# Designs tried in a protein design run: peptides against a protein of PDB entry 5TUV. Part 207

Target 1, 107 residues: chain A of PDB entry 5TUV
Amino acid sequence: KEVIDRLRYLKAEIEDLELKERELDQQKLWLQQSIKNVMDDSINNRFSYVTHEDICNCFNGDTLLAIQAPSGTQLEVPIPEMGQNGQKKYQINLKSHSGPIHVLLIN
Target 2, 107 residues: chain B of PDB entry 5TUV
Amino acid sequence: AQECQNLEVERQRRLERIKQKQSQLQELILQQIAFKNLVQRNRHAEQQASRPPPPNSVIHLPFIIVNTSKKTVIDCSISNDKFEYLFNFDNTFEIHDDIEVLKRMGM

## One batch from the design tools (peptide; made by RFdiffusion4, then SolubleMPNN)

Design b2_p29_5_s3 (from b2_p29_5, 16 letters changed)
Fold by OpenDDE base, seed 5:
Structure b2_p29_5_s3 (fold): chain B 107 residues (1-107), chain C 107 residues (1-107), chain A 29 residues (1-29)
Amino acid sequence: as target 1 above (107 residues)
Amino acid sequence: as target 2 above (107 residues)
Amino acid sequence: GPPLEIEYSLTLDLSSESRPPYKAQDLDF
């Protein structure tokens, strides 16, 4: 009797949680679309940038590469493995499908 | 009963997913706010300066920042159309997205 | 993957004492 009641309770709660999760999924989609719309706005797009000073203020005296690429650009960082010469390879692969990639060196 | 235990595990899994999704939504909201603040800052700055910044002095979104030691040797191979980039490092590096940069900027 | 046709290659050799740790990721812009 107690077990049966617990089962019914749990099933009902899980159903409620499923509804909540779907609600959150929908909210995420709406918010993502909202962000896209804001970023795609012509005025906002014109002013959607940071400066070298901004970057330098965020990081100290390291070598910094600022890589600007179109949305949808694929960024791949392979797991470091031993290369042909016995040295570990540290790589970044970038592939854009909608425009050129621009790189700035900041030091 | 075993069935009760199974449902309790599922319930907990769903609760955790919901919590994660709520956190993700909060992050997206902050991203949108940060972007709007960035745009506002830049618009105001250009109005005050009565000109846009020099072309090579700014990094347009979306972008990433690669951070490595100045001792690191970086080889960069670029395709003819600049749609593909291959970076090779002789040492370790870090990657930061534009969202993190905006956070560090206090946007 | 890596570029099939390479226009040019550059080697940057700078000097500094900072050495950040490695953090790998796979993202889509």
Scores: peptide ipSAE 0.027, ipTM 0.844, DockQ to the pose 0.064; fails the geometry check
Fold by OpenDDE base, seed 4:
Structure b2_p29_5_s3 (fold): chain B 107 residues (1-107), chain C 107 residues (1-107), chain A 29 residues (1-29)
Amino acid sequence: as target 1 above (107 residues)
Amino acid sequence: as target 2 above (107 residues)
Amino acid sequence: GPPLEIEYSLTLDLSSESRPPYKAQDLDF
């Protein structure tokens, strides 16, 4: 029957799509590792920086903080809920595991 | 029948995920290119200057940029080893990652 | 996790006249 044939066709196509999706997942992992390798290269690492001028050209106006931390540093930005004092808390929590965090005031 | 409709919905769902993953892969490729361009720029600049930039004039990757009002009061608590930072703001702020900065720089 | 041992605590009022001049500056907390 036509319905049975349609079912078989759809099932076969879904299997092909599953394979394609897994392929893309692996490619993503490969690219992420490739980027890491490029960034971890000694020469590239030496030159992996932006200047004060670069930042100033990218942003206008208000106070700018630059926070440099080692790769793998945990970043937490809690939802601004009310604190015990009745004020909304606006927070950034940073936890490094491999080195110190450096902070620059740009403006 | 109903089973065909269910499979067609599943097919469409998988196609959308594949499309999203393809887009994400393209983004990763662009990130890698941007980083390589950054390194090349910095190498050339230092060669022309015949010296590295001053330490506090550059921001090493990875980093984040925090943007807030000039009227915002910022309180920062730092651990003795500088591995943990707690920032408290009395108002809202924006966070931008280094990837976005590279994009804005045209890398 | 364990309570954070705070060595430095700094409150910055960036609207004040005591704000550092506009340049890249390391924040020594």
Scores: peptide ipSAE 0.025, ipTM 0.843, DockQ to the pose 0.031
Fold by OpenDDE base, seed 2:
Structure b2_p29_5_s3 (fold): chain B 107 residues (1-107), chain C 107 residues (1-107), chain A 29 residues (1-29)
Amino acid sequence: as target 1 above (107 residues)
Amino acid sequence: as target 2 above (107 residues)
Amino acid sequence: GPPLEIEYSLTLDLSSESRPPYKAQDLDF
């Protein structure tokens, strides 16, 4: 009896959790769309930038590259492998599909 | 019973997924707030200055920041035909997205 | 893979003492 009751309780709880999970998925979808709409707004887009000072205040003592690329640009960072020269390859591969990539040296 | 144990494991798994999704949702909310704050800041700043910032002084979203040692040699190859960029580093680097930058900025 | 045809190439040689860690990623903007 106790086991049967526990099973019934657990099954009901799992169903409730499944509903909650789907609710969260829907909320995420709506929020993502909201963010996209806000970012795509012409006025917001005009002011959607950071300055060199902003970046410099976030990082110290390093070479900084700022890479601005269109949404959807693919970014690949391969696992470092030993090159022919006996040096590990540290790489970033970028592939844009909708526009140019802009690179700034910050330092 | 084994069935009871299996359901308890599933329950726990779903609870963890829900927790993760709740965290992700909160992150998205913060992203939206940060973006709106950024836009507001920039709009106000340009109003006060009565001019937009110089084009090469700002980094438009979306962007990433690559952080590496000043001793690191960076080679950049660009293919115009396919909008591809290949960065080669002779040492390690870090990548930070615009979301993290906005967080560091306190937006 | 790497671009088949290179239209532009630039090498930056700088100096500093900082060494950040490396993490492999596969993301999109």
Scores: peptide ipSAE 0.028, ipTM 0.842, DockQ to the pose 0.055
Fold by OpenDDE base, seed 1:
Structure b2_p29_5_s3 (fold): chain B 107 residues (1-107), chain C 107 residues (1-107), chain A 29 residues (1-29)
Amino acid sequence: as target 1 above (107 residues)
Amino acid sequence: as target 2 above (107 residues)
Amino acid sequence: GPPLEIEYSLTLDLSSESRPPYKAQDLDF
């Protein structure tokens, strides 16, 4: 029947798509590792920075904090909840495990 | 017929995931290129200046940018080893990662 | 002005006219 033929076709196509998806997953893993290797290179690491001017050029007229921290640093931004004073809590929690965190005020 | 419909739904779901994964791969490639361009820019700049930039004038990757109103009051508590930071804001803020900054810089 | 590095305890009180929206999220450096 036509339905049986369609089922067979769809199953075959889905199998091909599954293979393609796994291929893309593998490519992503390799690319991520490549990026890590490039960033961890001693020369690249030495020059992996932006300037205050760079940051100022990216944003308009607001208070800017630059927070530099080691890879793996935990950053939590909790959902704003009402505090004891009736004000919403706007918070950022940072926890590093491998090095100090540096915070700069820009403009 | 119902089985055909189920497979067609699955087929479409997989196609969408594949499309998303392809887009993510392209984004990663662009990130890598942007990083390399950043490194090249900084190397050239330091060569021309014959010296590295002042330590507090640059922000090393990885970093985030916190953007808030200049009217926002920010309270920051820091551990003695600078491994832990707690920020309290009296108003809303935005967080931007270094990837977005590089994009805005045109890298 | 010149860049400022946060030391131990700091309260920043600045003035401006614009306010950005809030986005709650979890990030991993």
Scores: peptide ipSAE 0.027, ipTM 0.848, DockQ to the pose 0.044

Design b2_p29_5_s4 (from b2_p29_5, 18 letters changed)
Fold by OpenDDE base, seed 1:
Structure b2_p29_5_s4 (fold): chain B 107 residues (1-107), chain C 107 residues (1-107), chain A 29 residues (1-29)
Amino acid sequence: as target 1 above (107 residues)
Amino acid sequence: as target 2 above (107 residues)
Amino acid sequence: SPPLEVEYSFTLDLSSESRPPYKAQDLSF
């Protein structure tokens, strides 16, 4: 039966695709680790920065805050809700676990 | 048969995930290249200047950029150890990660 | 008052995929 043959074919193909997907997952993990290793290198770490000019060139004339924090720092923005004064609350919560956070105002 | 149709749907789902993962891998590769280019640029610049940049003129990775109107009032609460920050804005804002900044810089 | 749900969040890490910038519908700038 053609349907039975198609089922067998599809099952075999899905098995191959599953293997391919796992291969890609592994490649991603290796690449992510590679990036971390490159960034943690002492020389690369020393030069891993952008300048004030870089930021100014990337954005037009608004208020810019540059927030530098250790890798792994968590950022959260709650859903804006009305405050006690009727004003919507726009907030950013930052939590670092490994070091201090530094903030620069870019004018 | 229904089973055949189910497998064909599953096959298509897996193909799409594989395509997405391939794209994500390419992005990570480009991110690593961008980082290396950034390091090279900064290293060359410091060699030419024969000195490191001023401390408050650079933003070390990883970082985020918060963009808001010039009229936005920003209040900040900081923990004693500077591990926690709470920003309050009286208006909306945008958040950009360092990856996007590197892209905008053309790295 | 009930705790606010998180609308947007992420962990700082260059080894992750890029994220679209946070935007709200009421953006005025």
Scores: peptide ipSAE 0.411, ipTM 0.893, DockQ to the pose 0.573
Fold by OpenDDE base, seed 5:
Structure b2_p29_5_s4 (fold): chain B 107 residues (1-107), chain C 107 residues (1-107), chain A 29 residues (1-29)
Amino acid sequence: as target 1 above (107 residues)
Amino acid sequence: as target 2 above (107 residues)
Amino acid sequence: SPPLEVEYSFTLDLSSESRPPYKAQDLSF
């Protein structure tokens, strides 16, 4: 009977946890929508940028590519493979669906 | 007994997912705050300068940062519409998102 | 154009969760 009671308790708790998880999912959705609304605001969008200096202050010594692209742009890094010259190829593939991509070279 | 053990595992799994989702919500809140702070900073900066920044001196959100050695040779192939980019590197690289940059900036 | 085998991928989304920097032994410093 102890096992039966434990099973009943666990099942009830799992049901409650499932409800809590769904609640959190909804909250996340609402928050994500809120963020989108804030960023899509005309004034906020106008000022939604970082400077060249900002990037330089975050990183030191290396070559930096700043790649600006529309939301929804897909980035893929293929598994490195040996090239024709025997050198591994390191690649980044970008695909935008809603606008052009802009690249700035820093340092 | 085995069923009880299975349910306990499931319970723990759900608890961990809930914890992760709570953390994700907190991060999203911080992202929204960071964005608002960025906008505020830029608005004040432009007001003080009485002009917008030069067009190629800023990186608009969303963006990514690719970090690689100064010795790395980078080749870029661009589609005619600039919707597709292929970057080729002769060495390894790191990728950072705009969220991390805002964090590093202290936003 | 998409690679046959992808080691890492993501979609740019301002409302997405924070991501750690991409680091891999064969692709990282």
Scores: peptide ipSAE 0.400, ipTM 0.895, DockQ to the pose 0.543
Fold by OpenDDE base, seed 4:
Structure b2_p29_5_s4 (fold): chain B 107 residues (1-107), chain C 107 residues (1-107), chain A 29 residues (1-29)
Amino acid sequence: as target 1 above (107 residues)
Amino acid sequence: as target 2 above (107 residues)
Amino acid sequence: SPPLEVEYSFTLDLSSESRPPYKAQDLSF
């Protein structure tokens, strides 16, 4: 009887947890859409940028490439392999579907 | 008894997932706040300057930052429509997204 | 051409979850 009661309790709790998890999933989706809406707003979009100084303050002493691309642009880095000259290949592949990619060099 | 143990394991599994989802939700909230703070900063800055920044002086979101040694040789192949980019590096590099940059900026 | 084997990938989107920066295992500067 004690085991039966424990089982009943656990099953009920798990059911409640399932509801909570679905609620969180919906909230996440809503928030993601909210972020997109905020970013796509004409005024916000106009001011959605960082400066060279901002980037330089975040990183120092290296060559920095700032790559701006439309939302949804895909970035891929292949597994480094040996090149023809015996040098490892380090690559970045970018593919945009909705607009051009822009690259800025920050020294 | 075994069923009870199985359900307890399942309960714990669900609790952990819920905790993770709650954390992810909070992160998204902070990302949205960071973006709004960025927009506010830029609006104020442009008001003070009474003009927008030069077009090549800012990096519009979304973007990524590629960080590599100053000695790294970078080659770039670009499609005609600028939708596809292939970067070749003769050495290793780091990639940082705009979310991380906003965090580093303290937004 | 897209790589056959991808070590690291993501889509540019602020509405996505944060991710750690990419770092090559054999980092050299």
Scores: peptide ipSAE 0.412, ipTM 0.896, DockQ to the pose 0.558
Fold by OpenDDE base, seed 2:
Structure b2_p29_5_s4 (fold): chain B 107 residues (1-107), chain C 107 residues (1-107), chain A 29 residues (1-29)
Amino acid sequence: as target 1 above (107 residues)
Amino acid sequence: as target 2 above (107 residues)
Amino acid sequence: SPPLEVEYSFTLDLSSESRPPYKAQDLSF
């Protein structure tokens, strides 16, 4: 029957897709590790920066803060709450585990 | 028939996940290339200038960019107990990661 | 103390997935 054959085909295809998905997951992990290795290289690390000009070329018309932090730093934006003066609190929370955070005012 | 339909839905779900993961891998490849290009650019620039840039003139990776109105008041406090950095804004802001910046730079 | 509920969060890591800019109705332009 057509339905039985279709079921068999679909089951086999789903198994193949599952294998493909796992393959992609492994490739992602490999690539992520590759990126980390490239970034951790002493020479690459020395030159892993952008300039104020680079940032200004990407953005204009606003106040720009550049926040440099160690890899693994967690960023959180809480839900805005009303402050004591009836003003909403707009916040960014950063938690670093491995080093200092450096903040630059670009413009 | 219902079982066939269920499997077809599952098949489609897996196909979409695979598509997303393939796109994600491509993005990571581009990120790695962008980083390598950034490093190459900076190495070449410093060679030409025969000096590194001033320490506070560059933003080291990883970083984020926060843009807000020029009228926004920004306060920063640091808690040693939690290694927490709290930024307070009296108005809304946008956050951009370093990956986006590298893209905008054409790296 | 910081609020318990977080609207947006991520970890700084170049090896992580690309993400769109943070734009929320209450927190963004």
Scores: peptide ipSAE 0.403, ipTM 0.893, DockQ to the pose 0.573

Design b2_p29_6_s1 (from b2_p29_6, 10 letters changed)
Fold by OpenDDE base, seed 3:
Structure b2_p29_6_s1 (fold): chain B 107 residues (1-107), chain C 107 residues (1-107), chain A 29 residues (1-29)
Amino acid sequence: as target 1 above (107 residues)
Amino acid sequence: as target 2 above (107 residues)
Amino acid sequence: KKEELLKQIEEALKKGNMKEADKLVEELE
């Protein structure tokens, strides 16, 4: 009946969607690698920076910290919990594996 | 049949996931374009200035920007592992990645 | 021009033509 036909159709469509999804996954990997290659290029790497002015133009009114760390650096922001003094803990944890971390106060 | 309903749910889930992945691919393309534009800008700027910017005046990619109130007290400590950094804030903060910054810059 | 190239990149990707997409991306860069 109609139900059987619908089931068959849905199964076939899902199979096609699975193929499409895998294709997109491969495209993502390709693009990621492409971006990496571009960024790792010696000339591009030399000019891969923003200025303090750039940052200030993007943000205003508050304290801005710039944290430069190597690719692959782990960034963790724990859920704020009550500290020893009854204050909530607002933290950023960084773990670098491939190089130094640099911190700059922008404003 | 219940099976038909289950497959329809799965189909819809996959369609949404595919849509999300397509959007993510577009974002990756834009990231690459933005990066190239950044490089071109900086290269041209340095050519005009006939010198590179001072080392501490620029923020090299990859980086993050932490935005917090001017009243926020920030404490930075380096763990026993020199590659591990802990930032403590007495108030809330926002984190923005370099990709977002480039977007805000109009790259 | 940029918009057109971006569209072409998307189309190339849809067809699975990564080589063409790569070339077009490089042109935009």
Scores: peptide ipSAE 0.025, ipTM 0.796, DockQ to the pose 0.016
Fold by OpenDDE base, seed 2:
Structure b2_p29_6_s1 (fold): chain B 107 residues (1-107), chain C 107 residues (1-107), chain A 29 residues (1-29)
Amino acid sequence: as target 1 above (107 residues)
Amino acid sequence: as target 2 above (107 residues)
Amino acid sequence: KKEELLKQIEEALKKGNMKEADKLVEELE
Protein backbone atom coordinates (compact mmCIF):
# COMPACT_ATOMS: atom_id res chain seq x y z
CA LYS B 1 0.00 0.00 0.00
CA GLU B 2 0.92 3.58 -0.46
CA VAL B 3 0.49 4.09 3.25
CA ILE B 4 2.86 1.28 4.08
CA ASP B 5 5.43 2.62 1.69
CA ARG B 6 5.11 6.05 3.20
CA LEU B 7 5.57 4.63 6.67
CA ARG B 8 8.71 2.84 5.65
CA TYR B 9 10.05 5.95 4.02
CA LEU B 10 9.33 8.10 7.03
CA LYS B 11 10.93 5.67 9.42
CA ALA B 12 14.05 5.54 7.33
CA GLU B 13 14.19 9.29 7.05
CA ILE B 14 13.76 9.75 10.76
CA GLU B 15 16.64 7.41 11.34
CA ASP B 16 18.79 9.44 9.00
CA LEU B 17 17.79 12.62 10.75
CA GLU B 18 18.75 11.12 14.06
CA LEU B 19 22.20 10.44 12.72
CA LYS B 20 22.42 13.96 11.40
CA GLU B 21 21.45 15.38 14.74
CA ARG B 22 24.16 13.40 16.48
CA GLU B 23 26.65 14.65 13.96
CA LEU B 24 25.68 18.21 14.68
CA ASP B 25 26.05 17.59 18.38
CA GLN B 26 29.59 16.41 17.84
CA GLN B 27 30.37 19.41 15.70
CA LYS B 28 29.06 21.69 18.39
CA LEU B 29 31.27 20.03 20.94
CA TRP B 30 34.26 20.46 18.67
CA LEU B 31 33.56 24.12 18.12
CA GLN B 32 33.05 24.73 21.79
CA GLN B 33 36.38 23.16 22.54
CA SER B 34 37.99 25.22 19.82
CA ILE B 35 36.56 28.39 21.29
CA LYS B 36 37.76 27.39 24.71
CA ASN B 37 41.25 26.79 23.43
CA VAL B 38 41.33 30.16 21.75
CA MET B 39 40.08 31.94 24.82
CA ASP B 40 42.44 30.11 27.13
CA ASP B 41 45.45 31.09 25.11
CA SER B 42 47.59 33.39 27.18
CA ILE B 43 48.01 36.01 24.51
CA ASN B 44 44.36 36.04 23.60
CA ASN B 45 43.37 36.14 27.23
CA ARG B 46 45.50 39.21 27.73
CA PHE B 47 43.48 41.07 25.13
CA SER B 48 40.07 39.58 25.79
CA TYR B 49 38.33 42.69 27.04
CA VAL B 50 35.96 45.43 26.05
CA THR B 51 36.16 49.05 27.06
CA HIS B 52 33.67 51.30 28.75
CA GLU B 53 33.30 53.05 25.44
CA ASP B 54 32.41 49.80 23.76
CA ILE B 55 29.65 49.18 26.25
CA CYS B 56 28.35 52.71 26.10
CA ASN B 57 28.13 52.46 22.35
CA CYS B 58 26.02 49.35 22.65
CA PHE B 59 23.51 50.75 25.12
CA ASN B 60 21.88 54.11 25.54
CA GLY B 61 21.03 56.22 28.50
CA ASP B 62 20.53 53.71 31.27
CA THR B 63 22.57 52.56 34.20
CA LEU B 64 24.95 49.90 33.02
CA LEU B 65 26.66 47.42 35.28
CA ALA B 66 29.40 45.24 33.97
CA ILE B 67 29.81 42.05 35.93
CA GLN B 68 32.91 40.10 35.16
CA ALA B 69 32.85 36.62 36.58
CA PRO B 70 34.76 33.45 35.87
CA SER B 71 33.39 30.86 33.53
CA GLY B 72 31.00 28.56 35.25
CA THR B 73 29.64 31.23 37.53
CA GLN B 74 26.06 30.54 38.39
CA LEU B 75 23.57 33.20 37.48
CA GLU B 76 20.13 33.16 38.98
CA VAL B 77 17.34 35.60 38.38
CA PRO B 78 14.44 34.72 40.61
CA ILE B 79 10.91 35.35 39.52
CA PRO B 80 9.94 38.68 40.97
CA GLU B 81 7.81 38.19 44.01
CA MET B 82 6.33 40.55 46.47
CA GLY B 83 8.77 41.31 49.19
CA GLN B 84 8.67 43.38 52.29
CA ASN B 85 6.89 46.70 52.15
CA GLY B 86 4.91 45.55 49.15
CA GLN B 87 7.83 45.85 46.79
CA LYS B 88 8.61 43.26 44.19
CA LYS B 89 11.97 41.60 44.46
CA TYR B 90 14.15 42.11 41.46
CA GLN B 91 17.31 40.19 42.10
CA ILE B 92 20.39 38.75 40.55
CA ASN B 93 22.21 36.02 42.40
CA LEU B 94 25.73 35.15 41.40
CA LYS B 95 27.82 32.32 42.69
CA SER B 96 31.36 31.89 41.51
CA HIS B 97 33.43 28.85 42.26
CA SER B 98 36.70 29.60 40.55
CA GLY B 99 37.44 33.22 41.19
CA PRO B 100 36.29 36.61 42.29
CA ILE B 101 33.51 38.58 40.70
CA HIS B 102 34.28 42.10 39.60
CA VAL B 103 31.63 44.75 39.16
CA LEU B 104 31.99 47.98 37.25
CA LEU B 105 29.53 50.80 36.94
CA ILE B 106 29.63 52.00 33.38
CA ASN B 107 26.97 54.69 33.42
CA ALA C 1 -2.97 6.71 8.60
CA GLN C 2 -2.64 7.86 12.17
CA GLU C 3 0.79 6.30 12.45
CA CYS C 4 1.82 8.02 9.27
CA GLN C 5 0.68 11.33 10.65
CA ASN C 6 2.55 10.75 13.87
CA LEU C 7 5.75 10.01 12.02
CA GLU C 8 5.33 13.05 9.86
CA VAL C 9 5.01 15.17 12.95
CA GLU C 10 8.10 13.58 14.41
CA ARG C 11 9.96 14.12 11.16
CA GLN C 12 9.09 17.76 11.18
CA ARG C 13 10.09 18.07 14.80
CA ARG C 14 13.50 16.61 14.07
CA LEU C 15 13.98 18.79 11.04
CA GLU C 16 13.32 21.85 13.13
CA ARG C 17 15.78 20.75 15.77
CA ILE C 18 18.40 20.12 13.14
CA LYS C 19 17.82 23.53 11.68
CA GLN C 20 18.21 25.09 15.08
CA LYS C 21 21.41 23.22 15.73
CA GLN C 22 22.80 24.29 12.39
CA SER C 23 22.06 27.86 13.29
CA GLN C 24 23.73 27.42 16.64
CA LEU C 25 26.85 26.12 14.96
CA GLN C 26 26.96 29.17 12.77
CA GLU C 27 26.62 31.34 15.83
CA LEU C 28 29.51 29.61 17.52
CA ILE C 29 31.71 30.23 14.52
CA LEU C 30 30.72 33.86 14.50
CA GLN C 31 31.44 34.09 18.20
CA GLN C 32 34.92 32.80 17.66
CA ILE C 33 35.50 35.22 14.83
CA ALA C 34 34.19 38.08 16.91
CA PHE C 35 36.48 37.17 19.76
CA LYS C 36 39.50 36.99 17.52
CA ASN C 37 38.63 40.33 16.03
CA LEU C 38 38.33 41.77 19.50
CA VAL C 39 41.74 40.48 20.44
CA GLN C 40 43.28 41.86 17.29
CA ARG C 41 41.69 45.23 17.84
CA ASN C 42 42.89 45.46 21.39
CA ARG C 43 46.36 44.28 20.55
CA HIS C 44 46.67 46.86 17.85
CA ALA C 45 45.30 49.58 20.06
CA GLU C 46 47.75 48.83 22.83
CA GLN C 47 50.61 48.76 20.37
CA GLN C 48 49.65 52.16 19.09
CA ALA C 49 49.24 53.57 22.57
CA SER C 50 52.38 51.82 23.77
CA ARG C 51 50.58 50.99 26.99
CA PRO C 52 47.81 48.79 28.28
CA PRO C 53 44.54 50.34 29.30
CA PRO C 54 43.96 51.14 32.94
CA PRO C 55 42.74 48.07 34.79
CA ASN C 56 39.42 49.53 35.78
CA SER C 57 38.68 50.90 32.34
CA VAL C 58 38.11 47.55 30.72
CA ILE C 59 35.87 44.58 31.27
CA HIS C 60 37.50 41.24 30.81
CA LEU C 61 35.59 38.37 29.32
CA PRO C 62 33.50 36.59 30.35
CA PHE C 63 31.08 39.19 31.57
CA ILE C 64 27.48 40.23 31.55
CA ILE C 65 25.92 43.63 31.26
CA VAL C 66 22.99 44.62 33.40
CA ASN C 67 20.93 47.44 32.00
CA THR C 68 18.41 49.28 34.12
CA SER C 69 16.82 52.68 34.41
CA LYS C 70 18.81 55.57 35.79
CA LYS C 71 16.22 55.75 38.50
CA THR C 72 16.71 52.19 39.60
CA VAL C 73 18.30 51.78 42.98
CA ILE C 74 20.82 49.02 43.03
CA ASP C 75 22.11 47.30 46.11
CA CYS C 76 24.97 44.86 45.98
CA SER C 77 25.94 42.58 48.80
CA ILE C 78 28.34 39.75 49.25
CA SER C 79 27.06 36.85 51.29
CA ASN C 80 28.36 33.55 52.61
CA ASP C 81 31.65 33.89 50.81
CA LYS C 82 33.51 36.34 48.63
CA PHE C 83 32.30 34.54 45.53
CA GLU C 84 28.61 34.98 46.17
CA TYR C 85 26.91 38.20 45.18
CA LEU C 86 23.38 39.40 45.58
CA PHE C 87 22.10 42.32 43.58
CA ASN C 88 18.84 43.92 44.52
CA PHE C 89 16.99 46.24 42.22
CA ASP C 90 13.90 48.24 42.96
CA ASN C 91 12.85 47.94 39.34
CA THR C 92 13.21 45.73 36.31
CA PHE C 93 16.48 45.17 34.49
CA GLU C 94 17.87 43.52 31.40
CA ILE C 95 20.83 41.20 31.16
CA HIS C 96 23.06 40.92 28.13
CA ASP C 97 25.93 38.52 27.73
CA ASP C 98 29.32 39.27 26.27
CA ILE C 99 28.42 37.51 23.05
CA GLU C 100 25.60 39.91 22.41
CA VAL C 101 27.85 42.83 23.24
CA LEU C 102 30.42 41.69 20.71
CA LYS C 103 27.68 41.44 18.14
CA ARG C 104 26.50 44.93 18.88
CA MET C 105 30.07 46.12 18.60
CA GLY C 106 30.23 44.72 15.11
CA MET C 107 33.09 42.39 15.83
CA LYS A 1 36.71 37.12 3.07
CA LYS A 2 35.32 36.34 6.47
CA GLU A 3 32.00 35.37 5.05
CA GLU A 4 33.66 33.06 2.62
CA LEU A 5 35.76 31.51 5.33
CA LEU A 6 32.69 31.05 7.42
CA LYS A 7 31.02 29.23 4.60
CA GLN A 8 34.04 27.04 4.10
CA ILE A 9 34.16 26.21 7.77
CA GLU A 10 30.53 25.25 7.71
CA GLU A 11 31.07 23.09 4.70
CA ALA A 12 34.05 21.40 6.25
CA LEU A 13 32.05 20.72 9.36
CA LYS A 14 29.19 19.31 7.37
CA LYS A 15 31.60 16.90 5.81
CA GLY A 16 33.01 15.97 9.17
CA ASN A 17 36.39 17.34 8.25
CA MET A 18 37.35 18.80 11.57
CA LYS A 19 40.97 19.20 10.59
CA GLU A 20 40.11 21.39 7.67
CA ALA A 21 37.68 23.32 9.78
CA ASP A 22 40.37 23.88 12.35
CA LYS A 23 42.77 25.16 9.73
CA LEU A 24 40.21 27.55 8.42
CA VAL A 25 39.44 28.78 11.90
CA GLU A 26 43.11 29.38 12.45
CA GLU A 27 43.22 31.38 9.28
CA LEU A 28 40.64 33.67 10.77
CA GLU A 29 42.96 34.30 13.68
Scores: peptide ipSAE 0.023, ipTM 0.799, DockQ to the pose 0.016
Fold by OpenDDE base, seed 1:
Structure b2_p29_6_s1 (fold): chain B 107 residues (1-107), chain C 107 residues (1-107), chain A 29 residues (1-29)
Amino acid sequence: as target 1 above (107 residues)
Amino acid sequence: as target 2 above (107 residues)
Amino acid sequence: KKEELLKQIEEALKKGNMKEADKLVEELE
């Protein structure tokens, strides 16, 4: 029956797609590790920065804060809710576990 | 049959996930290239200047950029410990990660 | 050319050839 044949075909294809998806997951892990290795290299780490000029060229007209924190720092931006006094809360919460957080005003 | 239709839906869902993962892999590659280009630029610049930039003139990776109106009032407080920061804004803001900044820089 | 290189990188990764993938990344840089 045509329907039965289609079912068999689809099941086989789904199994193939599962394998492909797992392969892509492994590739992602490899690339992530590669990036980590490059960034953790002593020479690369020494030169892994941008200038104030770089930032200013990327943005205009507003207040720009640069927040530098160690890798793994937790960033939380709560959904703006009505706070006390009837004002919406616009907040950024940062929690570092491995080092200090540095804040720079760019402009 | 209903089973055939269900499998076709599942097949399509998996195909879309695979497509998304492929795109994400490409982005990771581009991120690595951008980072390497940044390092090369900075290394060359420091060689030409024969000195590193002043400490407060650069932002080391990883970082984020917070962009908000010039009229926005920003309050920064340290809570619990020196590694926890709370930023309060009286208006909306945008957050841009270092990856996006490198893209805007043309790295 | 860039898109083609990216595709080749993905293909190399699919084959488990990490060395070739790394080489292609360097070419793209």
Scores: peptide ipSAE 0.026, ipTM 0.799, DockQ to the pose 0.017
Fold by OpenDDE base, seed 4:
Structure b2_p29_6_s1 (fold): chain B 107 residues (1-107), chain C 107 residues (1-107), chain A 29 residues (1-29)
Amino acid sequence: as target 1 above (107 residues)
Amino acid sequence: as target 2 above (107 residues)
Amino acid sequence: KKEELLKQIEEALKKGNMKEADKLVEELE
């Protein structure tokens, strides 16, 4: 009897949790669309930038490259392998489909 | 009894997924807030300056920051498709996305 | 001409002159 009651309780709770999970999924979708709308707004897009100073304040000491590329640009960082000269290959592969890639040296 | 245990495991699994989804949702909210704050800051700054910043003095979203040693040699190759870039480094580097930068900026 | 620009871009990047590289890329486009 106790086991049966526990089973009923657990099943009911799991059902409630499933509903909650679906609710969160919907909220995520709505929020993602909201973010997209905000970023695609002409005014917001015009002011969607950071300065060299901003970047310098976030990082210290080393060489900083800023790579600006259109949304949807593919970024690949292959696992470092030994090159022909016995040196590890440290690479970044970028593939843009909708516009040019801009590179800025920050420091 | 075994069924009860199985349901308890499932319950716990669902609770963990819900927790993760809640966390992800919160992160998205913070990202949106950070972006809005960035836009507001830049609008105010340009109003005070009565002009936009020089084009090469700012980095528009979306972007990534590559951090590497000052001693690192960077080589870049552009494929026949002008939208494809290959960056070669003779040493390790770090990549940071614009979201992380905004976080570090305190947006 | 395109090949020359590409070489110049690569050389600029090797020297750490990313601004020049960016300008050359714009010319290439």
Scores: peptide ipSAE 0.017, ipTM 0.793, DockQ to the pose 0.024

